# Peptides against a protein of PDB entry 5T59, part 101

Target 1, 112 residues: chain A of PDB entry 5T59
Amino acid sequence: TTPTMQSTSLLTEHLGYPPISLVDDIINAVNEIMYKCTNAMEKYLMQRNIIGKKDFSDEIKIGTAKLESLLENSVDKNFDKLELYVLRNILSIPSDLLEENRFRLLHHEKLV
Target 2, 90 residues: chain B of PDB entry 5T59
Amino acid sequence: EHIRFQRLVQVCNKALEESIRKLQSWEKIHECFPNYGQTREGIENLTVCQQQVIKLWSNLSRVEFDAIFHERSIEEKLNQLDDLINKARS

## One batch from the design tools (peptide; made by RFdiffusion4, then SolubleMPNN)

Design b2_p20_5_s1 (from b2_p20_5, 10 letters changed)
Fold by OpenDDE base, seed 3:
Structure b2_p20_5_s1 (fold): chain B 112 residues (1-112), chain C 90 residues (1-90), chain A 20 residues (1-20)
Amino acid sequence: as target 1 above (112 residues)
Amino acid sequence: as target 2 above (90 residues)
Amino acid sequence: SAKEKEEEEFKKFEKEIEEL
């Protein structure tokens, strides 16, 4: 189920930020890590591009690009699932609590 | 009692593990470098490269995700959320 | 054991993820 506006508001108040912000941080981080990894791979191999007087630079560039694409696709797929799971099952409020009671409890917690 | 933060860590780990799975396959690595991988030195270089990138992936992920969790105080907030929910149901 | 319990919880989670 999709998070409700009420749930989002309550969680935002509790967290101090919208729930989606956490997911965004995670996704941005993994994307950065992904490109750092592929860049490191390319650089490592390009430093070792000549074997037996044969230059493999073109093959290395193409091969690394292919691996990057594979990794990108996998990251997108798996972290899309992560986003759904986090927003639905972790950063969520049970429907039975989406009443005045939950709001009051949150307010009370802040005052205590 | 507190379950949400544990779930968050688990799902992050799962997503990271599944994302890197193809790079853990030697066959997948080798097929991207068909001629380079036909040389002894090429195989050696690819082997080291594969090991290093996987290690880098793991290390960077750990550091960055922990930083995010700390900056967002997410463990504390999720524990509090669990407590609030439990109180409301009692 | 605690480790076994953790593993079981993780298995449940894996199933949920696969269903997404």
Scores: peptide ipSAE 0.031, ipTM 0.901, DockQ to the pose 0.050
Fold by OpenDDE base, seed 5:
Structure b2_p20_5_s1 (fold): chain B 112 residues (1-112), chain C 90 residues (1-90), chain A 20 residues (1-20)
Amino acid sequence: as target 1 above (112 residues)
Amino acid sequence: as target 2 above (90 residues)
Amino acid sequence: SAKEKEEEEFKKFEKEIEEL
């Protein structure tokens, strides 16, 4: 099930930030890493673009772009699943505890 | 007793592993460089490049994700959440 | 063992992720 407004507010209070912010950080990080990897790959191969007096620069650029697209698709798919799992199963509060007892417990812990 | 942070680490590792899986395929790499990969030197360069990219992926992800987890104090917060839930059920 | 329990929990997780 999708996180409720109540669970989101409670978790935001507990974490000090909205649960989605953690997921955003993770996704932003992996995207940055992805482009760093593809950039490094292109640069490495472009430094080795001449073989047997033949220039493979165009093929390297096209090939690296294809690999980037492949990686982008895989990252999008897998981290979309990650987002759903984290928000549903990790950063979540069981429905049976979303009653008054949970509110009192959280409040008490903050005051102690 | 504390399970949420462990699950977070596991799902992150799984997503990272599955994301890089296709780049671990030599066939996929070679298909992107059909003429370059027909030369001896090209094959050697692609092999080294593949290994370096996979290593870079692993190292950067470890450093960046650990930094995020630290900055967000997520292990402590998730452990506290587990404790609160367990206490409420006792 | 603790390791076996951890592996079992991870398998449950993998199954859930595949079903998303």
Scores: peptide ipSAE 0.031, ipTM 0.900, DockQ to the pose 0.051
Fold by OpenDDE base, seed 1:
Structure b2_p20_5_s1 (fold): chain B 112 residues (1-112), chain C 90 residues (1-90), chain A 20 residues (1-20)
Amino acid sequence: as target 1 above (112 residues)
Amino acid sequence: as target 2 above (90 residues)
Amino acid sequence: SAKEKEEEEFKKFEKEIEEL
């Protein structure tokens, strides 16, 4: 199930930001980290591209690109799942608290 | 009592762990460098590279995610949410 | 016991994530 508009509004008020913003921060961070890792890997190997009399630069570039793609796919898959889980099960309000009476209670707590 | 923040940390760790899993496979890395990895020096370089990138992944993610959690005050907010829910149900 | 409970909760989480 998808979070309701009401839930999003209440959580936004509680958090001070929309729930999706937290997820966005996490995803943006991991993407940045991912490319830092792959870049570091490529640079490390490119500094060691010559073994004996053979230059492996082309193989290194292709190989690191493959690993980057693998990592990208895995990150996308796993953090898409993370997003769904967080929004559905962590940053969520139980249905019984979305009733009018319960809604007022949550709002009241924010104002006090 | 307080469960949401713990779950957040767990799911983040799980996602990070699963994302890096393929890079933890020596076989997977080696197959990307078939000729380079046939040399002694190449194997050594790849081994060090693999170890370094995994450590970098772990360290950077820890630092950055902790920063996000702090900036968003998410532990406090989730604990408060748990408390509100429990209070409402009591 | 606390560790066991945490592990149990994590297993539940893993199941939920797998089902997504």
Scores: peptide ipSAE 0.036, ipTM 0.901, DockQ to the pose 0.083
Fold by OpenDDE base, seed 2:
Structure b2_p20_5_s1 (fold): chain B 112 residues (1-112), chain C 90 residues (1-90), chain A 20 residues (1-20)
Amino acid sequence: as target 1 above (112 residues)
Amino acid sequence: as target 2 above (90 residues)
Amino acid sequence: SAKEKEEEEFKKFEKEIEEL
């Protein structure tokens, strides 16, 4: 199920930050890593762009771009799933803890 | 008892593994460099490049994700959450 | 060794990343 506002508030208090912030950090990190990887790939191959008398620079640029797109699409899909899973199943509060009496308990435990 | 952080790590690893799966395919790599990959030297370069990028992907992800988890104190926080839930259900 | 050579190649790759 979709996280409730109450759940988000409680988790934000517990974590010290909104649950989505963790996911954002993860996604930002993987995106950065992705582009670092593809850039490194291009640079590596561009340093080896001449074979015999033929220059493969254009093919390398195009090919690397294709791989980047492929990786980008895969990252987007898989980490969208990750986001949903984390927010719904990991950073979630069971309904029994969302009850009024349990809500107080959560605050009490935080203060102790 | 503590399950949430373990699940977080698992789902992160799964997402990372699935994301890099296409790059693990030599056929897919070769398709992107059809003429370059027709040369012996080109094949060698692509092979090394493929191996390196996969390793880089893995290493950078590990380092960066661990840093995030540390900065967010997520293991501790998730363990505490598990404890609260277990206590409430006891 | 082959492993050492592989590691050396990887180090070169890592260096490229650091220079980004």
Scores: peptide ipSAE 0.046, ipTM 0.896, DockQ to the pose 0.019

Design b2_p20_5_s2 (from b2_p20_5, 7 letters changed)
Fold by OpenDDE base, seed 1:
Structure b2_p20_5_s2 (fold): chain B 112 residues (1-112), chain C 90 residues (1-90), chain A 20 residues (1-20)
Amino acid sequence: as target 1 above (112 residues)
Amino acid sequence: as target 2 above (90 residues)
Amino acid sequence: EEKEKEEKEFKEFEKEIEEE
């Protein structure tokens, strides 16, 4: 089920921030980690680019770029699915609580 | 009783694990460095690099995600949400 | 009942992530 505006408003009030903000933090973090990992890999190998009088710098740059792309695609796909799951199933309010009486209960708890 | 935060951790871990899975394949790594990986020293370097990257991925993810969860107080908030739902249904 | 639905959704998520 897709989150409603009402659900988003209630959760924003409860959390103190919009639900999507948590997901954004997670996605931003994993992207940062991803590029740190690929950068570290490239730097490590580039410091070891000469073997037996042969310079493998070009191969290393191309190879690390391929791995970065592979990881980037995987991260994008998996965390897009994560976003949908989190917003639909974790940061969600059951439909029975979106009724007027239940809505008031959640709101009342914040005011008292 | 409390299920949402546990599930959040589980799906985050699953996404992280699946995202790094291809880098855990030696064959995939070697394919990206076909000539470099034909040398003994190259294989050694790639092996160490692969292990270090996976460790870095795991460690950074744990630290950063825990920081996010703490800053957002998400465990407490999700537990409260579970409690509210359970209370409403009791 | 609610737990069962949530568990099913999680299992579906795991399968979807693993199949791609």
Scores: peptide ipSAE 0.489, ipTM 0.939, DockQ to the pose 0.074
Fold by OpenDDE base, seed 3:
Structure b2_p20_5_s2 (fold): chain B 112 residues (1-112), chain C 90 residues (1-90), chain A 20 residues (1-20)
Amino acid sequence: as target 1 above (112 residues)
Amino acid sequence: as target 2 above (90 residues)
Amino acid sequence: EEKEKEEKEFKEFEKEIEEE
């Protein structure tokens, strides 16, 4: 089931922010972490780019870029699923509680 | 009784674990550095690099996600949500 | 193979939450 406008409104009131904002924070964080990791890898290897008489700088740059792309694809895939799961199952209100009478009850309790 | 926050943590961990899975493969790492990885010193460097990246991924994820959860007060809010739902069904 | 297994476990987890 897809989140309804009513559910979003109730959760926004309860949380103090829209549910999607939490997911956005999570996704932004993992993206930042991802690039920090790949950058660290590149820097580490670039400090060790010469072995013997051979300079592997070009190979290192290309290789780290490939790994970054691989990680990007994986992050995108998994956290898209996470977003769906969180919004549907965690940050959600059961449909039976979204009836008009129960809606008022939940709203009232928060305002008391 | 309180289940939502625990589940949030679990699914976040699962997504993080699965995302880093390919970097945990030595074969995948080596394939990206075919000539560099044919040298003894290169293999050593790649090995250390791989381990460090995985640790960095784990540590940063823990710290950053915990910070988000705290700033959003999500544990408290989700517990309250569980309570409200349970009360409404009682 | 391992990725597929993890994905399956994830889906099973989702199912568990949906049932509660």
Scores: peptide ipSAE 0.386, ipTM 0.929, DockQ to the pose 0.200
Fold by OpenDDE base, seed 5:
Structure b2_p20_5_s2 (fold): chain B 112 residues (1-112), chain C 90 residues (1-90), chain A 20 residues (1-20)
Amino acid sequence: as target 1 above (112 residues)
Amino acid sequence: as target 2 above (90 residues)
Amino acid sequence: EEKEKEEKEFKEFEKEIEEE
């Protein structure tokens, strides 16, 4: 159920932008949020890096990097699936309406 | 009648929830800080940090995604799409 | 018909995401 050029064109006209643009915004946002979260975690722990006479700065940096990697991998997988679902099932036009006559009708209804 | 926008919100929430799920595991957090987490203060700091990160994730995602949906007028556009499709089939 | 299909696809998505 991959979107066709015809479907993409019709949706672009309807939305005022290509369907993929919405997904791009979502993915860009979650990536930004992800790094803000990991950065905040690192900063918080680095402010508390000394316990007793031990300095845990190196361990904190390595640990937060590991968590960032874990989160990054999860975000990548989940939002790749989201992208496919959104483009196939949400930002989509039923195949029966992509026929020549029905396509014109849908376009006409938008204009009227 | 209108289903597309509701579904968009649902799948976004699901992806966000599943993405942060691993950070909700104390065991995974502790494994990243094996020596730091052996101290009382370290455990306390990690506990607070974990909670704060999860809250930050939730709050930022809500604000940013709502902004995107608003800027793209996606609720209105998806509702219109539903209506157009339903009308075409009538 | 379309609603039923959409619901099935959504459930499949949820299942797939949970398995990852």
Scores: peptide ipSAE 0.493, ipTM 0.939, DockQ to the pose 0.073
Fold by OpenDDE base, seed 2:
Structure b2_p20_5_s2 (fold): chain B 112 residues (1-112), chain C 90 residues (1-90), chain A 20 residues (1-20)
Amino acid sequence: as target 1 above (112 residues)
Amino acid sequence: as target 2 above (90 residues)
Amino acid sequence: EEKEKEEKEFKEFEKEIEEE
């Protein structure tokens, strides 16, 4: 079930912002956190790149990049699913309430 | 009675947990640093790094998501939505 | 009935997330 224009409009009125805006905030936040984590990891290891007489800088850069990609893929997949679920099941109005009589009630309650 | 906000928190937590799960695997971490991880110091550094990243992920997520929820007043709005729906069906 | 449907969909979400 895909959200209708009507439900989006009603929810926007109720929330004060479009439902998608909340999801966007969540996704933007997790992406920012993700890159902060990977950056911190790289910086930490690069400060410890020399063990004995061997420089592991190249391996560290490649390794952290691999982990970043792994995390990025996981975040993308999981939060895409989250987006669909939130918009469909949480930020949603039951179809029976989108009927004319129920629609009026929801609108009326907003005005009262 | 009020179910939507609880669900929002639950699905956010689930997505966060599942996203970081692979980094919780020592084997996967070690695979990315095959030679570095063969040294004692390397193992120690990777261990600390792994722990710190996971903690950072958890802490930042909690703080940032709570901030979003607060700024968007989403708990109140979702509770109101639940109430409106219940009222309409009563 | 609506609550039951919501619960089912939530469980499906959890299952889907865990499988991938």
Scores: peptide ipSAE 0.481, ipTM 0.938, DockQ to the pose 0.074

Design b2_p20_5_s3 (from b2_p20_5, 10 letters changed)
Fold by OpenDDE base, seed 4:
Structure b2_p20_5_s3 (fold): chain B 112 residues (1-112), chain C 90 residues (1-90), chain A 20 residues (1-20)
Amino acid sequence: as target 1 above (112 residues)
Amino acid sequence: as target 2 above (90 residues)
Amino acid sequence: SKEKEEEEELKKFEEEIEKL
């Protein structure tokens, strides 16, 4: 179930920002972290690319790229679920509070 | 009584844990470096690299997510939301 | 369908979170 415009508006007023903004922050953060991790891995291995007489630079680049893709896919999958979960179950307003009387109550409580 | 923020933390941890799970598999790591991983030094390097990446993942995520939660005052806001809901139902 | 599958996966995900 997709959040209603009313729910979004109420939550935005309560939070001071749209609910999706929190999710965006989280997703942006994890993407940045992911990149930092994979970049660190590549750099670490590239500093150790020669073993004996063989240069493994190409294999390292390909391998780290594969791992990055693997991680990216997993991040996308899991954080898509997170997004839905957060928006549906955490940043949500029960239907009983979306009624006119409850809506007024929420506004009243904020003003008092 | 206050459940939403706890759930937020839980779902974040779950997503992070599940995201890194495949990198915790030595087999998956080794598969990406089939020849490099056949050397003693390569195995050693990959082992250290794997450990460091996992630690980096954990540490960075903790710091960054905590910062987000603080900047968004989400614990307070979610607690207030819980209170409002409970009050409305009473 | 993909949508149904996603919903089922989400449900499982939610259940796992609830158990934590």
Scores: peptide ipSAE 0.250, ipTM 0.928, DockQ to the pose 0.702
Fold by OpenDDE base, seed 5:
Structure b2_p20_5_s3 (fold): chain B 112 residues (1-112), chain C 90 residues (1-90), chain A 20 residues (1-20)
Amino acid sequence: as target 1 above (112 residues)
Amino acid sequence: as target 2 above (90 residues)
Amino acid sequence: SKEKEEEEELKKFEEEIEKL
């Protein structure tokens, strides 16, 4: 089930920020980390690009690019699942608490 | 009683683990460097590189995700949410 | 079809998390 507008509002009030903001932070972080890793890999190998009399620079660039693409695809897939899981199962309000009476109680408890 | 934050940590770890899984395969790494990996020195370099990348992935993700969780006070907020829900159902 | 497959994959993902 997808989050409702009411659920989002309640959670935003509780958290102090929209639930999606947390997910965005996580996704942005992993993307940054991903490119740091691939960049480090390329740099490491490029410092070791010559073996004997052969220069493997071109092969290294192509190879690291392929690995980057594989990692990108995997990150996208897994963190899309993470986003859905977090928003549906972690940052969620049970349906029984979305009723008018329960809404008031939740709001009251937050203020006390 | 408090379960949401635990699940958040678990799903983050799962996503990170599954994302890096393909890079943990030596065969896949080697396939990307067919000629370089035919040399002894090349194999050694790729081996070290693979290990370093995996460690870097793990370390950076831990530091950055912990920082996010702290900045968002998410453990406290999720615990409070659990408490509110449990109380309402009592 | 694509949505159906995505939901099935998500369900499996959820089950794996719950087992941890």
Scores: peptide ipSAE 0.245, ipTM 0.927, DockQ to the pose 0.699
Fold by OpenDDE base, seed 2:
Structure b2_p20_5_s3 (fold): chain B 112 residues (1-112), chain C 90 residues (1-90), chain A 20 residues (1-20)
Amino acid sequence: as target 1 above (112 residues)
Amino acid sequence: as target 2 above (90 residues)
Amino acid sequence: SKEKEEEEELKKFEEEIEKL
């Protein structure tokens, strides 16, 4: 079930920001963390690219790129689910509270 | 009875855990470095690298997500939402 | 459909969270 405009408005008033803004913060953060992790991995291995007389720089670059792609796909998949779950089950208003009398109660609580 | 913030923490942890799961596989790591991982030093380097990345992932996510939750006052707001819903249903 | 499959996956995800 997709959140209604009414529920979004009520939640925005309650939170002080649109519900989607929280999700955006979370997703932006994990993306930043993801690239910090993959960058750290590449840098660590590139500092150790020569073993014996062989230079593994090319293999390291390709390998870390593959791992980055793998992580990107997993992050996208799991945090898409997170977004839907949060918006539908956490940042949501039960349908019974969207009725006229319940709606007035929520507004009253905010104004008092 | 407050449940929404607990669920938020749980779903964040779940998403983070599932996202890093494939990097926790030594086999998956080794497959990306087939020749490098055939050397003793390469194996050692990959092992340390894998451990450090996982720790970095965990530590950074904890710090950043806690900061977001604090900045958005989400625990308080979700508790208030729970209270409002419970009050309306009583 | 793809949408139906996504909803089913989400449902499974929700169930896993509820078990925690």
Scores: peptide ipSAE 0.247, ipTM 0.927, DockQ to the pose 0.655
Fold by OpenDDE base, seed 1:
Structure b2_p20_5_s3 (fold): chain B 112 residues (1-112), chain C 90 residues (1-90), chain A 20 residues (1-20)
Amino acid sequence: as target 1 above (112 residues)
Amino acid sequence: as target 2 above (90 residues)
Amino acid sequence: SKEKEEEEELKKFEEEIEKL
C-alpha cells in the first residue's frame, strides 16, 4: 500500500519537510558516493595502465564502465526498495491514528 | 518504545551492503579485467583498488548519511512519532 | 507479473530488516 495524502500532510507538518525529501537526500547522497567511487577506481587504474610494455588503458576503461553499470543497477534496485520500505513502514502513520480525534491530537501536540 | 530510527539505520545499512556486494567479489572484479588481471602487477593493482573502493564506499556513506540524519533531525522526529503513537494507543 | 515479483522481493527485504 501507498501512504495517504493525509498521512503525508501530517508527517510533513511533524517533520518540517515532506517524507520523500529524506529519501531524496539519501538517494542523492548514495548516487554521488557511487560516482565518486567509480571515478576513483578508474583514475587509480589509469595511473597504472602500463604493465611492462603493454598499455591496458582501453581494457581499464571498459572494465570500470562495466563495474559502474553493475553498481548503478544494484544501487537503483536496493534503494528503490529502501524508498518503499521507509515510506511504508518508517515514515508512516498507523490507520487508527488517522481518525478525526487522533488527527486533532497530532495538531495539538505540534502547537504545544 | 523507539523503533523507527533503528529501522531507518538498518535499512540504510542493508541497502548499502547489498549495493556493494558484487564489488566485493574478486571474481566479478577480475572478470572485468581479464588480461590486466593476468599480470602480477595487475592483480596487485586490482586488489588495492577493490579494497580502496569498498573503504571509500563505507566511509563516505557513513559520513554523508549521518549528516543527512542530523540535518533532518530524523532521530528526534522518529522518536517523537513513536511516542505519539504509543501515547495514542495507551 | 513483474509488479508481483517486485512486491515479493520487497517483502523479503522487509523480513530481512525485521530480523536484524
Scores: peptide ipSAE 0.245, ipTM 0.927, DockQ to the pose 0.816

